# Peptides against a protein of PDB entry 6UG1: the designs that were tried, part 74

Target 1, 304 residues: chain A of PDB entry 6UG1
Amino acid sequence: SNEERKRRKYFHMLYLVCLMVHGFIRNEWINSKRLSRKLSNLVPEKVFELLHPQKDEELPLRSTRKLLDGLKKCMELWQKHWKITKKYDNVGLYMRTWKEIEMSANNKRKFKTLKRSDFLRAVSKGHGDPDISVQGFVAMLRACNVNARLIMSCQPPDFTNMKIDTSLNGNNAYKDMVKYPIFWCEVWDKFSKKWITVDPVNLKTIEQVRLHSKLAPKGVACCERNMLRYVIAYDRKYGCRDVTRRYAQWMNSKVRKRRITKDDFGEKWFRKVITALHHRKRTKIDDYEDQYFFQRDESEGIPD
Target 2, 301 residues: chain A of PDB entry 6UG1 as posed
Amino acid sequence: SNEERKRRKYFHMLYLVCLMVHGFIRNEWINSKRLSRKLSNLVPEKVFELLHPQKDEELPLRSTRKLLDGLKKCMELWQKHWKITKKYDNEGLYMRTWKEIEMSANNKRKFKTLKRSDFLRAVSKGHGDPDISVQGFVAMLRACNVNARLIMSCQPPDFTNMKIDTSLNAYKDMVKYPIFWCEVWDKFSKKWITVDPVNLKTIEQVRLHSKLAPKGVACCERNMLRYVIAYDRKYGCRDVTRRYAQWMNSKVRKRRITKDDFGEKWFRKVITALHHRKRTKIDDYEDQYFFRRDESEGIPD

## One batch from the design tools (peptide; made by RFdiffusion4, then SolubleMPNN)

Design b2_p15_3_s1 (from b2_p15_3, 10 letters changed)
Fold by OpenDDE base, seed 1:
Structure b2_p15_3_s1 (fold): chain B 304 residues (1-304), chain A 15 residues (1-15)
Amino acid sequence: as target 1 above (304 residues)
Amino acid sequence: SLKKKLEELLEEFKK
C-alpha cells in the first residue's frame, strides 16, 4: 500500500538518524584523552616520523610514500595490539530485513548498550568486535596527531524494498555479511591534497581511491546486508560529511535511487541531519574534497 | 543542542 511505503520511508529515516548519531557518539569516545595517552605508546618514534614526513619540494610523492609506509606499519602494530576479535551479536550494524524489524518489535528484548567506560576498556585491552577495533585504530592515529576520520557505512533498512518476506536463506550469511566493513578510516594526505582510505581490520588494505574502492560491496549476497548508500565521515574536530561519492562508482545511476536524497524533500531533510552533526567551521580540506566530488560527478555523467 | 536538533528532526517525521 501507499501507507506501508510511507511507513517504511519514515522508519528508514529514523533508523538512519539513529545510526548517524551512533557514529557521532563513537567519534566523541575515540577522542578520549585517557585512551589517546595509552595508544600513543603503541607507536615507536620511527613510525611517528613516517606519519609526519617533511615536505619533499622536488617530489611531493616521496612524502606521500613515507606516510603510506607509516600507515602500513600502524596497521601491523594494531594487529599485534588486538588480541580478541569477537563476532557480532546477530548482524551488528549491518542491514536488517523488514521481517527482522517486525519480529524484533514483537520481542521486548532489552539490548545491552555498550557504555563509554566499557568501550574504552575494550579498545585498551584489544578485545572487541571489528567496529570497536577500527574505532580504536582511528583513536591511535589521532593520538599520533594524524588527521584521521572515522568512516561509517550506515545500513538503514531498504525503504525501496516493498517485499514482506525477505528471508535471507543461506548457510554463509554471516561470512557474506562481514566480507566488507561497515567502519573504516580515512587519513588526510597534506601533500597530495587527498584522503587516503584505510581498512585496518577487515581487508587490511590502504588505498588512494580514484574511481572505485575495494571497500565497496560487490555481489548479491554481500549487498543483502551491506548496501553502499550513506558513507559518513566523522573527524577529530566533530565535523560530519557525506563521503558516499568517493566509494560509489555509480552514484547518479544506481546509489541515488536507494537513498532518501532521491527527491528534493529527502535531500533537504538529509542536509539538515548532516548540519545537526557538523560542529566545526569549513576548512581548505573540505574545499579540496568538494572539488574532488564535483570532478567525480562530472566524470560519471548524467544517467541516460 | 544535538538533542534539541534531533527532536526537531523527529517532529518533521510525524508530519
Scores: peptide ipSAE 0.026, ipTM 0.723, DockQ to the pose 0.694
Fold by OpenDDE base, seed 2:
Structure b2_p15_3_s1 (fold): chain B 304 residues (1-304), chain A 15 residues (1-15)
Amino acid sequence: as target 1 above (304 residues)
Amino acid sequence: SLKKKLEELLEEFKK
């Protein structure tokens, strides 16, 4: 019905806000000064120097290569620190079906919310789910004065899916679900004027995204619980930015149709949500990023 | 506060 369509749109919007606020809170927690002091000790001086290369005036690419090598070594150090990767409880922050939502509304399950103290202890010990691990990795880079962002791929229920029953098959569902991350890192390269994408936990990859990312879910089974729609960046200064354009090859043709921002009302509303979570002034880094997104929109063209 | 802004955003949805 039209009423069910409105209900699903509303619930999608509410769920999206809750996810974006969760990302904001986790981004605040990883700025802990106590955690920062502990995590900086994991990075030896030689790796710190690679994270902060001098500008090579002859070949700026050499400076970017040093930064990339430093980030690789940081991923290796992080793997040594991280002792226990816990499985997600149920589906974690991956996308729920409408049926799962309806069933959960009837079952008042007390979700144990992880407290800030428990999170900081988990990161310090190297014990937690993959999301806690990625968040801790971002905290370690920030402890080394790296301009690292926490990235969250927000997975609200698909309001464009009007099917009543979307039962997902059980056993292979977890492996397919966790094949691609929900959280990752971006690092600002001051030499190339670009964000470097870092997945320290899931794919264990570093990439300079041009047209597509390895972190973008591919295949039907992986996309059932992980649809690239709302990739939100949280920086160390409490900036909040939509960076979906970086990771979406087909933003205009495919991704936009599955976003609340497909219409003017949804666009205006989503801008209000971003503005509410954005707690810093604009910088030249935002100008370079917006210019890159503009060029990506022009190069994709208008969908037929 | 972030809470107040979220409450305002949620009230806009009731319309």
Scores: peptide ipSAE 0.026, ipTM 0.723, DockQ to the pose 0.743
Fold by OpenDDE base, seed 4:
Structure b2_p15_3_s1 (fold): chain B 304 residues (1-304), chain A 15 residues (1-15)
Amino acid sequence: as target 1 above (304 residues)
Amino acid sequence: SLKKKLEELLEEFKK
């Protein structure tokens, strides 16, 4: 019905706001001074120097290569620190079906919300789910004065899916779900004027995304619970930016149709949400990023 | 507060 379409759109928007606020709160927690002091001790001086290379005036690419090597070594150090990767409770922050949402509304299960103290302890011990691990990795890079962003792929229920029953079939669902991350890192390369993508936990990869990312879900089974629609970046200065364009090859033709921003009302609303979560002034880094997104929009063209 | 801004955003959508 038209009413069910409106209800699903509303619930999608509410759920999206809750996810974006969750990302904001986790981004605040990883700025903990106590955690920062502990995590900085994991990074030896030689690796710190690689994270902060001098500008090579002849070949800026040499400086980028040092930064990439420093980030690789940080991933290796992080793997040594991290002792226990817990499975997600149910589906974690992956996409729920409409049926699962309706069933969960009836279940008064007291979801034990992870407290800030428990999060900081989990990161400090190296015990937690993959999301906590990625968030801790971003905290370690920030402890080394690296301009690292927490990236969150927000997975609200699909308001474009009008099927009544969207039950997902059993046994391989968890493996397919966790094949691609929900959280990752971006690091600002001041030499190339680009964001470097870092997945320290899931794919254990570093990318300089041009047109395509390995972090973008591929295949039907993987896309059931991980649909690339809202990739939100949270920086160390409490900036909040939509960076979906970086990771979406087909933003205009495919991704936009599955976003609330498909219409003018949804675009204006979503801009208000971003603005409410964005707690810093614009910088030249944002100008370079917006220029990159503009060039990506022009290169994709308008879908027929 | 962030909470108040989020409540306002949710109310704008109920209309």
Scores: peptide ipSAE 0.027, ipTM 0.724, DockQ to the pose 0.872
Fold by OpenDDE base, seed 5:
Structure b2_p15_3_s1 (fold): chain B 304 residues (1-304), chain A 15 residues (1-15)
Amino acid sequence: as target 1 above (304 residues)
Amino acid sequence: SLKKKLEELLEEFKK
């Protein structure tokens, strides 16, 4: 019905706000001074120097290569620190079906929310789910004065799916779900004027995204619980930015149709949500990023 | 506060 369409759109919007606020709160928690002091001790001086290379005036690419090597070594150090990767309880922050939502509303299950103290302890011990691990990795880079962002791929229920039964069939649902991350890191390269993508936990990869990301879910089974729609960046100064354009090859033709921003009302609303979560002034880094997004929109063209 | 702004955003949807 038209009513069910409106209800699903509303619930999608509410769920999206809750996810974006969760990302904001986790981004605040990883700025803990106590955690920062502990995590900085994991990074040797030689690795710290690679994270902060001098500008090579002859070939700025040499400075970028040092930064990339420093980030690789940080990823290796993080793997040594992290002792226990827990499975997600149920589906974690991956996308739920409409049926799962309806069934969960009837079940008064007290979800135990992880307290800030428990999170900081988990990161410090190296025990937790992959999301806690990524968040801790961002905290370690920030402790080394690296301009690292926490990235969150928000997975609200698909309001474009009007099926009554959205049950997912199959024993491999968990493996397909966790094949691609929901949380990752971006690091500012001051030499190339670009964001470097870092997945320290899942794919264990560093990339300089041009047109395609390795972190973008591929295949029907992987996309059932992980749809690339809302990739939100949280920086160390409590900036909040939509960076979906970086990771979406087909933003205009495919991704936009599954976003609340497909219409003017949804676009205006989503801008209000971003603005409410954005707690810093604009910088030259934002100008370079917006220029990159503009070039990506022009290069995709108008969808046929 | 962020909370108040989120409450305002949620009230805009109840309309």
Scores: peptide ipSAE 0.027, ipTM 0.724, DockQ to the pose 0.753

Design b2_p15_3_s2 (from b2_p15_3, 8 letters changed)
Fold by OpenDDE base, seed 1:
Structure b2_p15_3_s2 (fold): chain B 304 residues (1-304), chain A 15 residues (1-15)
Amino acid sequence: as target 1 above (304 residues)
Amino acid sequence: SLQEYLEELLKEFEE
């Protein structure tokens, strides 16, 4: 019905705000000075120097290579620090079906919210789920004065799915779900004036994304609980930016149709949510990023 | 309420 369509759109919007606020809160927690002091001790001086290379005026690419090598070594150090990777409880922050949401709303489950103190302890000990691990990795890079931002792929329920029963029947549902991350890192490369994508936990990869990312979900089974629609970046200065364009190969043709921003009302609403979570002034880094997004929109073109 | 549901959803995401 038209009423059910409106209801699902409304629940999608609310759920999206909750996810985006969660990402904001986790980004504040990883800025902990106490955590920063502990995590900086994990990074040897030689690795710190690689993270902060001098500008090579003859070949700026050499400076980028040193940064990439530093990030690779940081991933290796992080793997040594992380002792226990817990499975997600149920589906974690992956996309729920409409049936699962309805069943959850009917079941007054007392959810055990992870407190800030417990999060900081988990990161410090190296014990937690993959999301806590990624968030801790971002904290370690920030402790080394790297301009690292937390990336979150927000997974609200699909308001474009009008099926009543959306139950997912599959033997490998968990494996397919966790094949691609929900959280990752981006690092600013001041030499190339680009964001470097870092997945320290799931795929253990570093990318300089041009047109496509390895972190973008591929295949029907993986996309059931991880649909690339809202990739939100949280920086160390409490900036909040939509960076979906970086990871979406087909933003205009495919991704936009699955976003609340498909219409003018949704675009204006989503812009208000981003603005409410964006607590810093614009910088030259934002100008370079917006220029990159513009070039990506022009290169994709308008879908026929 | 919707607020309670949102708070519960937020709690589910903090696990």
Scores: peptide ipSAE 0.021, ipTM 0.656, DockQ to the pose 0.056; fails the geometry check
Fold by OpenDDE base, seed 3:
Structure b2_p15_3_s2 (fold): chain B 304 residues (1-304), chain A 15 residues (1-15)
Amino acid sequence: as target 1 above (304 residues)
Amino acid sequence: SLQEYLEELLKEFEE
C-alpha cells in the first residue's frame, strides 16, 4: 500500500539518524585522552617516523610510500594487540529485514548498551567485536597524531524493498554477512592530497581508491545485509561528511535510487542531518575531497 | 507525524 511505503520510508529515516548518531558517539569515545595515552605506547618510534615522513621535494610519492608502510606496520601491531574478536550479537549493525524489525519490536530485548567505560576497557584489552576493533585502530592512529577518520557504512532497512516477506532464504551464513566491513578507517595523505582507505580488521587492506573500493560489497548474498548507501566519515575534530561517492562506483545509476536523497525533500533532510553532526569549520582538506567527488561524478556521467 | 518528530529530533542537534 501507499501507507506501508510511507511507513517504511519514515522508519528508514529514523533508523538512519540513530545509526549516524551512534557513529558520532563512537567517534567522541575514541577521542578519549586516557585511551590515547595507552594506545600511543603500542607504536614504536620507528613506526611513528614512517607515519610522519618528511616531504620529499623531488618525489612526493616517496613520502606517501613511507606513510603506507607505516600504516601497514600499524595494522600488524593492531593484530598483535587484539586478543579476542567477538562475534556480533545477532546481526550487529548490519541491515535487518522488515520482518526482523517487526518481530524485534514485539520482543522487549534488554539490549545491553555498551557504556563508554566498557568500550574504553574493551579497546584497551583488545577484546570486542570487529566494530570496536576498527574504532580502537582509529584511536591508535589519532594517538600518533595521524589525521584518521572513522568511516561507517550505515545500514538502515531498505525502504525501496516493498516485498511483504523480506525473510532471507536460509541460514545466510554469518560469513557472508561479515565478508565486508561496516566500519573502517581513512587516513589523510598530505603529500598526494587524498584519503587513504584502511580496513585493519576484516580484509586487512590498504587502498587508494580511484574508481572502486575493495570494501564495496559484491555478490547477492553479501549485499543482503550490507548495501553501500550511506558511508559517513567522522574526523578527530567532530567533522561529519558523506563520503559515499568514494566507495560507490555507480552512485548516480544505482546507489542514489536506494537513498533517501533520491528526491529533493530527502536531499534537504539528509543535509540537515549531516549539518547537525558536523561540528567544525571547513578546511582545505574538504576542498580537495569535494574536488575529487566532483571529478568522480563527472567521470561516471548521467545514467542513460 | 513521524516526519515532524524527525525534524524536531534534528533541531535538538542544531542547538
Scores: peptide ipSAE 0.026, ipTM 0.623, DockQ to the pose 0.109
Fold by OpenDDE base, seed 5:
Structure b2_p15_3_s2 (fold): chain B 304 residues (1-304), chain A 15 residues (1-15)
Amino acid sequence: as target 1 above (304 residues)
Amino acid sequence: SLQEYLEELLKEFEE
C-alpha cells in the first residue's frame, strides 16, 4: 500500500540517523587520549617517519610511496596487535530485512550496550569484532598524528523493497555478509591531495580509488546485507561528510535510486542530518574532495 | 516515545 511505502521510508530515515549517530559516537571514543598513548607505542620510529615523509619537490609521488609503505607497515603491526576477532552477534550493523525488524520489535530483547570503557578495553587488548578492530586502527593512526577518517557504510533497511516477506534464502548468509566491510579507514595524502582507502581487517588492502573500489560489494548474495548507499566519513576534528561518490561507480544510475536523497525532500533532510553531525569548519581538504566528486559526477554522465 | 525508540535502536548498534 501507499501507507506501507511511507512507513518503510520513515523507518529507513530513523534507522539511518541512528546509524550515523552511532558512527559519530564511535569516532569520539577513538579520540580517547588514554587510548592514543597506548596505541602510539605500537608504532616504531621508522614507521612514524614513513607516515610523515618530507615533501619531495622533484617528485611528489616519492612522498606518497613512503606514506603508502608506512600505512602497509601499520596494517601489519595492527594484525600483530589484534589477538581475537569475534564474530558479529547476529548480523551486527549489516542490513536487516523488514521481517527481521518486525520480529525484533515484537521481541523486547535486552540489548547489551557496549559501554565506552568496554570498547577502550577491547581495542587496548586487541579483542573484539571486525568493526571494533577497524575503529582501533583509526585510533592508532590518529595517535601517530595521521589525518585518518573512520568510514562507515550505513545499512538501513531497504525502503525500495516493498515485498511483504523479505526473508533471505541461503546457507552461506554469514560468509556472504562479512565478505565486504562496513567500516574502514581513509588517510589524507597531502602530496597527491587525495584520500587513500585502507581496509586493515577484512580485505587487508590499501587503494587509491579512481573509478572502482575493492570495498564496493559485488554479487547478489553480498549485496543482500551490504548495499553501498550511505558511506559516511568521520574525521579527527568531528567532521562528517558523505563520501559515497568515491565508492559508487554508478552513483547516478543505480545508487541514488536506493537513497533517501532520490527526491528533493530527502536531499534536504539528509543535508540537515550531515550538518547536525558536522562539528568543524570547512578546509581546503574539503575543497579538493568536492572537486573530485564533481569530476566523478561529470564523468559518469546522466543516467539513461 | 520516539526518543525511547531511538535509544532502543542505538542500543542495537552498540552490540
Scores: peptide ipSAE 0.020, ipTM 0.656, DockQ to the pose 0.063; fails the geometry check
Fold by OpenDDE base, seed 2:
Structure b2_p15_3_s2 (fold): chain B 304 residues (1-304), chain A 15 residues (1-15)
Amino acid sequence: as target 1 above (304 residues)
Amino acid sequence: SLQEYLEELLKEFEE
């Protein structure tokens, strides 16, 4: 019905705000000065120097290569630190079906909220789920004065799915779900004027995204609980930015149709949410990023 | 209610 369509749209919007606020809170927690002091000790001086290369005036690409090598070594150091990767309880922050939402609304489940103190302890010990591990990795890079962003792929329920029953009965449902991350890292490359994508936990990859990312979910089974729609970047200065354009090859043709921003009302609403979570002034880094997004929009073209 | 469910979801997101 039209009423059910409206209900699902409103529920999607509210769920999206909750996810975006969660990302903001986790981004605040990883800025802990106590955690920063502990995590900086994991990075030896030689690796710190690679993270902060001098500008090579002959070949600036050499400086980017040093940064990439430093980030690779940081991933290796992080793997040594991280002792226990816990499975997610249920589906974690992956996308729920409408049926799962309806069933959860009927079942008053006591969720075990992770307190800030427990999070900081988990990161410090190297014990937790993959999301805590990624967040801790971002904290370690920030402790080394790297301009690292926490990236969150927000997975609100699909308001474009009007099926009554959306149950997922796959035998490998968990493996397919966790095949791609929902949290990762971006690092600012001051030499190339680009964000470097880092997945330290799941795919253990570093990439300079041009047209597509390895972190973008592929295949039907993986996309059931992980749809690339709202990739939100949280920086060390409490900036909040929509970076979906980086990771979406088909932003205009496919991704926009599944976003609240498909219409003017949704666009204006979503901008208000971003603005409410964006607690810093604009910088030249934002100008370079917006220019890159513009070029990506022009290169994709308008869908037929 | 939807509100109670959303408050529970908020608690789940605070996890």
Scores: peptide ipSAE 0.019, ipTM 0.646, DockQ to the pose 0.055; fails the geometry check

Design b2_p15_3_s3 (from b2_p15_3, 5 letters changed)
Fold by OpenDDE base, seed 5:
Structure b2_p15_3_s3 (fold): chain B 304 residues (1-304), chain A 15 residues (1-15)
Amino acid sequence: as target 1 above (304 residues)
Amino acid sequence: SLEEELEKLLKEFEE
């Protein structure tokens, strides 16, 4: 019905705000001074120097290569620190079906929210789910004075799916779900004026995204619980930015149709949510990023 | 607080 369409759209919006605020809170927690002091000790001086290369005036690419090598070594150090990767309880922050949401609303299961103290302990010990591990990796880079962002791919229920039964069939649902991450890292390269993408936990990859990301879910089964729609970046100064354009090859033709921002009302609403979570002034880094997004929009063209 | 209300909403969605 038209009423059910409105209900699903509203619930999607509410769920999206909750997810975006969760990302904001986790981004605050990883700025803990106590955690920073502990995590900085994991990074040897030689690796710290690679993270902070001098500018090569002849070939700035040499400085970028040192930074990339430093980030690779940080990823290796993080793997040594992280002792236990727990499975997600149920589906974690992956996308729920409408049926799962309706069934959970009837079952008052007291989910124990992870307290800030428990999170800091989990990161410090190297025990937790993949999301906690990524968040801890961002904290380690920030402890080394690296301009690292926490990235969250927000997975609200699909308001474009009007099926009554949205049950997912199949024993491999968990493997397909966790094939691609929900949380990752971006690092600012001051030499190339670009964000470097780092997945330290899932794919264990570093990339400089041009047109395609390895982190973008591929295949029907992987996209059932992980749809690339709202990739939100949280920086060390409590900036909040939509970076979906970086990771979406087909933003205009495919991704936009599944976002609340498909219409003018949704665009204005979503801008208000971003603005409410953006607690810093604009910088030249934002100008370079917006220019990159503009070039990506022009290169995709208008969908046929 | 907005954080507590949103944590409550998140709990209701995690439930």
Scores: peptide ipSAE 0.023, ipTM 0.682, DockQ to the pose 0.087
Fold by OpenDDE base, seed 4:
Structure b2_p15_3_s3 (fold): chain B 304 residues (1-304), chain A 15 residues (1-15)
Amino acid sequence: as target 1 above (304 residues)
Amino acid sequence: SLEEELEKLLKEFEE
């Protein structure tokens, strides 16, 4: 019905705000001074120097290569630190079906909220789910004074899916779900004027995304619980930015149709949400990023 | 706090 369409759109909006605020809170927690002091000790001086290369005036690419090597070594150090990767409780922050949401609303299960103290302890011990591990990795890079962003792929329920029953079948559902991450890292390369994508936990990859990312979900089964729609970046200065354009090859033709921003009302609303979570002034880094997104929009074209 | 309420809301959706 038209009413059910309105209900699903509203619920999608509410759920999206909740997810975006969760990302904001986790981004604050990883700025913990106590955690920072502990995690900085995991990075030896030689690796710290690679994270902060001198500018090569002749070939800036040499400086970028040092930074990439430093980030690779940080991933290796992080793997040594991390002792226990827990499975997600149920589906974690992956996308729920409408049926699962309706069923959960009836189940007053007292899930224990992960408190800030428990999070900091989990990161400090190297015990937790993949999301906690990624968040801890971002904290380690920030402890080394690296301009690292926490990236969150927000998975609100699909308001474009009007099926009554959206139950997902099969034993492989968890493996397909966790094939691609929900959280990852971006690091600012001051030499190339680009964000470097880092997945330290899931795919264990470093990318300089041009047109396509390995972190973008592929295949029907993987896209059931992980639909690339809202990739939100949280920086060390409490900036909040939509970076979906980096990871979406087909932003205009495919991704936009599945976002609340498909219409002018949704675009204005979503801009208000971003603005409410963006607690810093604009920087020249934002200008370079917006220019990159503009060029990507022009290169994709307008879908016919 | 707004954070606790939103974590609670998220948790109600994680349930």
Scores: peptide ipSAE 0.024, ipTM 0.683, DockQ to the pose 0.078; fails the geometry check
Fold by OpenDDE base, seed 3:
Structure b2_p15_3_s3 (fold): chain B 304 residues (1-304), chain A 15 residues (1-15)
Amino acid sequence: as target 1 above (304 residues)
Amino acid sequence: SLEEELEKLLKEFEE
């Protein structure tokens, strides 16, 4: 019905705000000075020097290579620190079906919300789900004075899916779900003036995204619970930015149709949400990023 | 309305 379409749209909007606020809170928690002091001790001086190379004036690419090598070593150090990767409770922050939402509303499950103290302990011990692990990795890089962002792929229920039964059948559903991350890291390369993408946990990859990312979900089974629609970046100064354009190969042709921002009302509303979560002034880094997004929009073109 | 609740939630983050 038209009423059910409106209900799903509104519930998608509410769920999206809750997810974006969750990302904001986790970004605040990883700025903990106590956690920073503990995590800085995981990074030896030689790796710290690689993270902070001198500017090679002749060939800036040499400085970028040192930074990439430093980030690779940080991923290896993080794997040694992380002792226990817990499975998600149910589907974690992956996309729920409409049926699962309706069934969960009837079951008043007292979800034990992870407290800040429990999170900090989990990261310090190296015990937790993959999201906590990624968040801890961002905290470690920030402890080393690296300009690292927490990236969150927000997975609100698909308001464009009007099917009543969206039950996901299959024993491999969890494996397909976790094939691609929900949280990852970006690191500012001051030499190339670009963000470097780092997945320290799932794919264990570092990439400089040009046209597409390895972190973008591919295949029907993987996209059932992980649809790339809202990739939000949280920086160390409480900046909040939509970085979906980086990871979306087909932003205009495919991704936009599944976002609330498909219409002018949704665009204005989503801008208000971003503005409310953006607690810093604009910087030259934002100018370079916006220029990159503009070039990506021009290169994709308008969908025919 | 659910829109008004979402706008209230947004205002709580602007304060």
Scores: peptide ipSAE 0.025, ipTM 0.660, DockQ to the pose 0.108
Fold by OpenDDE base, seed 2:
Structure b2_p15_3_s3 (fold): chain B 304 residues (1-304), chain A 15 residues (1-15)
Amino acid sequence: as target 1 above (304 residues)
Amino acid sequence: SLEEELEKLLKEFEE
């Protein structure tokens, strides 16, 4: 019905705000000064120097290569620190079906909220789910004075899916679900004026995204619980930015149709949500990023 | 209520 369409759209919006607020809170928690002091000790001086290379005036690419090598070594150090990767309870922050939402509404389950103290302890011990691990990795880079962002791929229920029953097959569902991350890292390369994408936990990859990312879900089974729609970046200064354009090859043709921002009302609403979570002034880094997004929009063209 | 569903969802996100 038209009412069910409105209900699903509203619930999607509300769920998206909750996810974005969760990302904001986790981004605040990883700024813990106590955690920062502990995590900085994991990074030896030689790796710190690679994270902060001098500008090579002859070949700026050499400085970027040093930074990339430093980030690779940081991933290796992080793997040594991280002792226990827990499975997600149920589906974690991956996308739920409408049926799962309806069933959860009926079940008064007591959920155990992870407190800030428990999170900080989990990161410090190297015990937790993949999301906690990624968040801790971002905290370690920030402890080394790296301009690292926490990236969250927000997975609200698909308001464009009007099917009543969206039950997913159980056994392979977890492996396909966790094939691509929900959380990852971006690092600012001051030499190339670009964000470097870092997945320290899932794919264990570093990339300089041009047209597409390895972190973008591919295949039907992986996209059932992980649709690239809202990739939100949280920086160390409490900036909040939509960076979906970086990871979406087909932003205009495919991704936009599955976003609340497909219409003017949704665009204005989503801008209000971003503005409410964006607690810093604009910087030249934002200008370079917006220029890159503009060029990506022009190069994709208008979908026929 | 929608608020109770939201509080449940918020609690689910804090896990």
Scores: peptide ipSAE 0.019, ipTM 0.657, DockQ to the pose 0.056

